# Ledger of designs, part 57: peptides against a protein of PDB entry 3V4L

Target 1, 386 residues: chain A of PDB entry 3V4L
Amino acid sequence: GQPLAKDKVALLIGNMSYWEHPKLKAPLVDVYELTNLLRQLDFKVVSLLDLTEYEMCNAVDEFLLLLDKGVYGLLYYAGHGYENFGNSFMVPVDAPNPYRSENCLCVQNILKLMQEKETGLNVFLLDMCRKRNDYDDTIPILDALKVTANIVFGYATCQGAEAFEIQHSGLANGIFMKFLKDRLLEDKKITVLLDEVAEDMGKCHLTKGRQALEIRSSLSEKRALTDPVQGAPCSAEALVRNLQWAKAHELPESMCLKFQCGVHIQLGFAAEFSNVMIIYTSIVHKPPEIIMCDAYVTDFPLDLDIDPKHANKGTPEETGSYLVSKDLPKHCLYTRLSSLQKLKEHLIFTVCLSYQYSGLEDTVEEKQEVNVGKPLIAKLDMHRGL

## One batch from the design tools (peptide; made by RFdiffusion4, then SolubleMPNN)

Design b1_p12_1_s2 (from b1_p12_1, 7 letters changed)
Fold by OpenDDE base, seed 2:
Structure b1_p12_1_s2 (fold): chain B 386 residues (1-386), chain A 12 residues (1-12)
Amino acid sequence: as target 1 above (386 residues)
Amino acid sequence: ETVELVSYSTEL
């Protein structure tokens, strides 16, 4: 019969905004496009940008809690990385220069923990460099992996080589995602799909002799990313997993705020990623005696590290939101919250209304505090232990 | 358009 997945879960991490290393651009687009494709394949997707070491560890721990017997697990990483002694290391955004294995996440350790969950399929898509780090002489003593015959690695590059992104005037993918996205929805064994991606990448004149896809597989069965999920959750654990994922992807409800002057504001929320939310405000009613009226958001929790210079923009693009702008209401003020994983408490902020009456020179201000609880990934308390 | 390849390698 066709293989069935008990469930499908993906963790996607894109690191770009490094503190001590060159900044990247493609992981933003790559994580977003891959999220949309995996959702069409009935994956439960957690998508995270710009994680510290501690935040990456917690994201992996929460991902492992979603895994169980016969579940398909997919880990995608885009960012800086290295390979020492056949171990792949993902570099967090807070990694020092130079970084070592103690500052990084070992993919083979994650694989060991996935094998303890008795997963149906383990897929790793590693869009990072595989050069040796000569500043790290640490030989990790890893426990022997189990023989599970269900492991697939898609490395964006071969051992000792580099992975690349294409930079031009606009947004572009990394080289791996550029070719992967065109094949990902095909009903093929995952190793056959990745082999076709390798052939397509091999035709790219830009990366010829610089980057080549490597496939490492123990997969003995014909398993595909298209394999159907088993029907309604039949266990308490499957119900808990579904509720936990749904909770981590719940947006705040849109609100209509009413001010004393008779102005009405619509406050809305949109998810860009599991840790990135757009807040938008619009004037939906204004009394005729009010000639000018602006509604802005302020007084955010300090944990979110929001620069007021990037808040309350006339376009989503001015906030750094290029991907979801088409799906947002027009003629709003927009604010991008890009670090929801740092939120320890409820998201409380102030909506300020500034307005002017006809025939008065002075501006009037009214304020309302808004509590939206813990939005998106902030419901998982990924800061537990800090 | 000038297309530039940017490496995911850190210059260590």
Scores: peptide ipSAE 0.389, ipTM 0.865, DockQ to the pose 0.794
Fold by OpenDDE base, seed 5:
Structure b1_p12_1_s2 (fold): chain B 386 residues (1-386), chain A 12 residues (1-12)
Amino acid sequence: as target 1 above (386 residues)
Amino acid sequence: ETVELVSYSTEL
């Protein structure tokens, strides 16, 4: 019969906003497009941008809690990286220059932990460089991997080579995602799908002789990303996994705020990523006696590093939200919260209404505090160790 | 449009 997955879980990490390294752009688009494709494949997807070492470790730990016997696990990473002695290292955004293995996440350590979960399939899609880091003389003593015959690595490049993105004035994919996205929905064995992606990448004139896809596999079964999830979640572990995933994807409920002047504000929430949320406000009712009326959000928790210059914009694009802007309501003020993983407390903020009455010279302000609990990834308490 | 290839290697 066709193989069945007990469940399908993906962690996608896109690192772009490095502190001590060149900034990237493509991981934003790549994580977003891959998230939408994997959702069409019935994956439970956690999508995270711009993680520190500590945040990456916690994201991997939470991903491993979603894994169990016969579950398909997929890890995607886009960002800076290196390979020493056949070990792949993902570079966090807070990594020093030069970085070392102690500042980075070893993919083979993650694979070991996935093998302990008795997963049905382990897929690693690594959109990073595989050059040696000559500043890292450490040889990780890795324990011997189990022979599970269920492992697939899709490396965006060959050993000792570079991976690239295309930067231009618009949004573009990395070279790997550019070709992967066109094949990802095909009902094929994952190694056959990646081989077709390798042939398509090999036709790219920009990266010919500079980047080529490497497939490393021990996959003995005909497993595909299209493999159906086995029936209703009837096991205790499947219920726990569904609850854990649902926690990381719960948006705050949309609110209608009523001010004393009789103005009504609609407050709404949208997910861009598991750690990125858009807040939007609109005036839904205004008394005729009020001639001027503006509503803005302020007083966010300090842990979120919200610059007021980027808050309360007339378009999603002015907040840096280019991908979800089509799905948002129009004629709002928009604020992008890009670091929800940093939220230690409840998301409490102020909605401020500034208004003017007909025949008064002075503006009046009314304020209402809003508590929306822990949105999205903030429910996982990724910072409990600090 | 000018197309630039940006490497995911850091200049160390």
Scores: peptide ipSAE 0.408, ipTM 0.869, DockQ to the pose 0.821
Fold by OpenDDE base, seed 4:
Structure b1_p12_1_s2 (fold): chain B 386 residues (1-386), chain A 12 residues (1-12)
Amino acid sequence: as target 1 above (386 residues)
Amino acid sequence: ETVELVSYSTEL
């Protein structure tokens, strides 16, 4: 019979906005497209952008809480990385220059922890460089991996080589995701699927002789990403996992704010990623006596590092949100909250209505405080280790 | 269009 997954869980990390390293662009698109594909494959997907070392550790810990016996676990990473002594290191956005293993997450350590969960399948998709870091002479003493015969690594590049993105004038995928996305939905053994991706990538003239997909696997069963989830979640563990994932993806409900002047504002929320939310405001009712009227969001928690220069934009794209802009209502003011993992408290902010009456030169302001609780990933309290 | 390959390595 076809193998069954007890459940399917994916953690996708895209690091781009490095502090001390070259900024990337493709991880944004790659994480978004892969999220949508894995959701079509009935994966519970946590998608995170621009994580610090601490935030990456917490994201991995939360991912490991979603793993259990017979669960399919998929980790995708796109960003800077290196490989020393066959150990793959994912580089957080706050990593110093030069970085070392102590500043980075070791994928083989994550694999060890996944093997302790008795997972049905462990897939690592690593869109990062595998060049040696000569500034890190640390030989990691890793414990011996268990013989679980359920492991697949798809490396975007071969050992000692670089992975690349193609920077165009617009958004583009990284080289690996460009070919992976076209095959990811195929009902094939995951190693066969990745081999076909390797053949397709090998036709790319830009990366020929510079980047080649490497597959490392110990996979004794014909497991595919298309493998169905086993039945209704009847176990207490499956219910807990479903509730935990649902909490991490719960958006605030849209609100209709009523001001004393008789203006009504629609406040709405959209998820771009598990840690990235768009807030949008629109005027849904305006008295005829009010000639000009704008609804701004302000007074965000300091932990979110919201630059007012990027808030209250006339388009989602001006906030840096290019992917969900089609699903957003038009003619709003848009604000992108890109660091919801930093939120320790409830998301409280002010909606400021600025308006002018016909025949008055002075602008009037009315303000309402809004508490939307903990949106998306902020419900997981990724900070509980401090 | 000028296509630039950007490495996921910090050492160019």
Scores: peptide ipSAE 0.400, ipTM 0.855, DockQ to the pose 0.750
Fold by OpenDDE base, seed 3:
Structure b1_p12_1_s2 (fold): chain B 386 residues (1-386), chain A 12 residues (1-12)
Amino acid sequence: as target 1 above (386 residues)
Amino acid sequence: ETVELVSYSTEL
């Protein structure tokens, strides 16, 4: 019969906004496009941008809680990285310069933990460099991996080589995702799919002789990302997993705020990623005596590091939201919350209505506090222990 | 359009 997955779970991490390292751009697009493709493949996807070491550890821990016997686990990472002694290290955004293994996440340690969950398939897609870090002489004593015969690594590059993105006058994919996305939906054994991606990447004139896909596999079965999920959740653990994933993807409900002046505001929410939400405000009713009226969001929790200069923009793109702008209502003010993983408490903020009456020079303000609970990934308390 | 290749390596 066709192989069945008990469930399919993916963690996608894209690190771009490094503190001490060159900033990247492609991980934004790559995580977004891969999220949409994996959702079409019935994956439960957690998509996260710009994680610190601690936040990456917690994201991996929450991902491991979603894994169980016969579950397909996929980890994608796009960002800075290195490889020492055959161990792959993902570099968090807060990593010092130089970074060491103690500042980074070892993929082989994650694999060990995935093998303890008796997963049906373990896929690692590593869109990072594999150069040696000469500042890290740590020889990891790795415990012997179990022989599970269900492991696939797709490395964006060869051992000791670099992975690249293409920067131009817009958003582009990394080289790996550019070719992976065209084949990801194919009903093929995952190693065959990745081999076809490797052939397609090999035709790229820009990266020829600089980047080539490496496939490392112990996969003894014909497993595909297209393999159907086993039907209704038969176990309490499957119900818990479904509930845990659902919690991480609950948006606040849209609100209609009514001000004393008779202005009505629609407050809406959209998910860009599991840790990135767009807030938008629109004036849905204005009394005719009010000539000018704007609805600003302010007084965000300090843990979100919201710069007011980047809030309340006339377009989603001015907030740095280029991907979901087509799905957003027009003629709003937009605010991008890009660090929902930092949110310790409920998302409480102020909606400030600034307005002017016909024939009065003075601007009037009315304020309402809004509590939207814990949106998206903030429900998982990824800051537990800070 | 200038196409630039950006490496995911940090020059350390």
Scores: peptide ipSAE 0.406, ipTM 0.865, DockQ to the pose 0.841

Design b1_p12_1_s3 (from b1_p12_1, 7 letters changed)
Fold by OpenDDE base, seed 5:
Structure b1_p12_1_s3 (fold): chain B 386 residues (1-386), chain A 12 residues (1-12)
Amino acid sequence: as target 1 above (386 residues)
Amino acid sequence: MTVELVSYSTEL
């Protein structure tokens, strides 16, 4: 019969905004497009941008809690990276220059932990460089991997080679994602799908002789990303997994705020990523006696590092949100919260209404505090170790 | 449009 997945879970990490290293751009688009494709494949997807070492460790730990016997696990990473002695290291955004293995996440350690979960399939898609780091003399003593015959690595490049993005004046994919996205929905064995992606990438004149896809696999079964999930979640573990994933994707409910002056504000929320939320406000009712009326959000938790200069924009694009702007209501003020993993407490903020009455020169202000609980990834308490 | 290839290699 066709193989069945007990469930399908993906963790996608895109690191771009490095502190001590060159900034990247493509991981934003790559994580977003891959998220939408994997959702069409019935994956439970956690999508995260710009993680520190500590935040990456916690994201991996939470991903491992979603894994169990016969579950398909997919890890995608886009960002800086290196390979020493056949070990792949993902570089967090807070990594020092130079970085070492102690500042980075070893993919083979994650694979070991996935094998302990008795997963049905382990897929690693690594959109990073595989050059040696000569500043890291550490030889990781890895425990011997189990022979599970269910492992697939898609490396964006060959051993000792570089991976690239295409930078231009617009949004673009990394080279790997550019070709992967066109085939990802195909009902093929995952190693056959990746081989076709390798052939397509090999036709790219820009990266010919610089980047080539490497497939490393022990996959003995015909497993595909299209494999159906086994029916209703009847196990306690499947229920726990569904609840844990649902918590990481729960948006606050839209609110209608009523001010004493009779102005009504609609407050709404949209997810861009599991750690990135757009807040939007609109005036839905204004008394005729009020001639001028503006509503803005302020007083965010300090842990979110919200610059007021980037808040309350007339378009989603002015906040840095280029991907979800088509799906948002028009004629709002928009604020992008890009670091929800940093939220230790409830998201409490102020909605401020500034208005003027006909025949009064002075501007009046009314404020309402709003508590929306822990949105999205903030429900997983990724900060409990500090 | 000028297309630039940006490496995911850091200058170490």
Scores: peptide ipSAE 0.360, ipTM 0.841, DockQ to the pose 0.821
Fold by OpenDDE base, seed 4:
Structure b1_p12_1_s3 (fold): chain B 386 residues (1-386), chain A 12 residues (1-12)
Amino acid sequence: as target 1 above (386 residues)
Amino acid sequence: MTVELVSYSTEL
């Protein structure tokens, strides 16, 4: 029979906005496109951008809580990285220069923890460099991995080699994701799918002799990403997992704010990623005596590091939101909250209506405080050290 | 269009 997954869970991390290292661009697109593809494959996807070391550790811990016996686990990472002694290290955005293993997440440690969950399949897709870091001579003493015969690594590059993105004048995928996305929905054994991706990548003249896909697998069964989720009555564990994932993806409800002047504002919310939300405001009713009015969002929690220069933009693209702009209403003011994992408390902010009456030169302001609770990933309280 | 390959290595 076709193999069945008990459930399917994916953690996708895209690190771009490094503090001490070159900034990347492709991880934004790659995480977004992969999220949409994995959702079509019935994966529960947590998608996170620009994580610190602490936030990456917490994201992995929360991902491991979603894993259980017979669950398919997929970890995707796009960003800076290195490989020392066959151990792959994902580099957080706050990593020092030079970084060491103590500043980074070891993928083989994550695999060990996934094996303790008795997962049905472990897939690692690592879109990172695999050069040795000569500043880190630490040989990690890793415990011996269990022989689970359910492991697949897709490395974007060979050992000791670099992975690349293509920087165009616009958004583009990394080299690995560019070819992976075209095949990801195919009903094939995951190792066969990745082998076909390797053949397609091998035709790329830009990366020929510079980057090639490496597949490492211990996969004794014909497991595919297309394998159906077992439709058996949800175990208490499956119910908890579904509720936890649903909490991490719950948007605030759209609100209609009414001001004393008779202006009505629609306040709406959209998820770009599990830690990235767009707030948008629109004037839905204006009295005729009000000639001009704008609805700004302000007074965000300090934990979110919201730069007012990037808030209240006339387009989603001016906020840095290029991917969800098609699904957003037009003619709003847009604000992108890119660090919801930092939010310790409820998201409370002010909606400020600035307006002018016909025949008055003075601008009037009215303000309303809005509490939307904990949106998206902020419900997991990732900042609480376990 | 000139296509630039950007490495995911921090070594420039």
Scores: peptide ipSAE 0.347, ipTM 0.826, DockQ to the pose 0.747
Fold by OpenDDE base, seed 2:
Structure b1_p12_1_s3 (fold): chain B 386 residues (1-386), chain A 12 residues (1-12)
Amino acid sequence: as target 1 above (386 residues)
Amino acid sequence: MTVELVSYSTEL
């Protein structure tokens, strides 16, 4: 019979805004496009940008809580990385220069923990460099992996080689995602799909002799990312998993704020990633005696590290949001919250209305505090232990 | 426009 997944869960991490290392650009686009493709494949997707070591550990722990017997698990990583002694290390954004294994996440340790969950399929897509780090001579003593015939690694490059992005005047994918995205929806065994991606990448004159896809698998069964999920969740564990994922993707409801002057503001929310939300404000009603009227958001929690210079922009693009702009209402002020994983408490902020009456020179201000609870990933309390 | 390849390698 056709293989069935008990469920399908993916964790996607894109690290680009490194503190002590070169900044990347493609992980933003790659995580977003891969999220949309995996959602079409009925994956529960957690998508995270710019994680510290601690935040990456917690994201992996929360991902492992969503895994169970016969569940398909997919981990995608785009960012800096290295390979020592056949172990792959993902580099967090707060990693020192030079970094060591103690500052990084070992993918083979994550694989061990996934095998303890008795998963139906384990897929790792690693869009990172595989050069040796000569500053780290640590040989991790990994416990012996279980012999499971359900593991697939897609490495964006060969051992000892580099992975690349294409930089031009616009947004672009990394080399791996550029070819992967065109094949990912095909109803093929995952190793056959990745082999076709390797052939397509091998035709690219830009990366010829610099980057080539490596596939490592033990996968004995004809399993595909297109494999159907086994019907409605009948177990208590499947219901809990569905509720945990749903909580991590719950947006605040849109609000209509009414000010004393008779101005009405629509406050709306959009998800770009599981840890990235856009707030937008629009004037939906203005009395005729008010000649000028603007609605700003301010007084955000300090944990979010929001620069006021990047808040209240006339376009989503001016906030750094290029991907969801088409799905947002026009003629708003936009604010991008890019670090929701840092939020310890409820998201409380102020909506400030600035306005002027006809025939008065003075600007008047009214303020309302808004509590939207814990949006998106902030519901998982990924900061537990700080 | 020159397409530039940017490595995910850190110069360590």
Scores: peptide ipSAE 0.338, ipTM 0.839, DockQ to the pose 0.775
Fold by OpenDDE base, seed 3:
Structure b1_p12_1_s3 (fold): chain B 386 residues (1-386), chain A 12 residues (1-12)
Amino acid sequence: as target 1 above (386 residues)
Amino acid sequence: MTVELVSYSTEL
């Protein structure tokens, strides 16, 4: 019969905004496009951008809580990375220069923990460099991995080589995702799919002789990302897993705010990623005596590190949101909250209405505090221990 | 259009 997954869970991490390292761009697009493709494949996807070491550890821990016997686990990472002694290290955005293994997440340690969950398939897609870090002479003493015969690594590059993105006058994918996305929905054994991606990447004139896909597999079964999920969750553990994933994807409900002047504001929310939300405000009713009015959002929790200069933009693109702008209402003010994983408390903020009456020179302000609870990934308390 | 390849390597 066709193999069945008990469930399918993916963690996607894209690190771009490094503190001490060169900034990247492609991980934004790559995580977004891969999220949409994996959702079409019935994966429960957690998508996270710009994680610190601590936040990456917690994201992995929460991902491991979603894993169980016969579950398909997929980890995708796009960002800086290195490989020492056959161990792959994902570099967090707060990693020092130089970084060491103590500042980074070892993929083989994550694999060990996934094997303890008795997963049906373990897929690692590593869109990072595999150069040696000469500043890290740590020889990891790894315990012998279990022989589970269900492991697939897709490395964006060869051992000792670099992975690349293409920068041009717009958003572009990394080299790996550019080719992976075209095949990801194919009903093929995952190793066959990745081999076809490797052939397609091999035709890329830009990266020829610089980057090539490497496939490492112990997969003894014909497993595909297209494998159907087993029907309705019958176990308590499956229900808990579904609830845990649902919590990480719950948006605040849209609100209609009414001000004393008779202006009505629609406050709406959109998810770009599991840790990235766009707030938008629109004036839905204005009394005719009010000639101008704007609804600004302000007074965000300090944990979110929201620069007011980047808030209340006339377009989603001016906030740095290029991907979901088509799905957003037009003629709003937009604010992008890019660090929801840092939110310790409820998301409380102020909606400030600034308006002017016909025949008055002075602007009037009215304010309303809004509590929207913990949106998206903030429900998982990924800051637990800070 | 200038196409630039950006490495995911950090120059350490």
Scores: peptide ipSAE 0.352, ipTM 0.835, DockQ to the pose 0.841

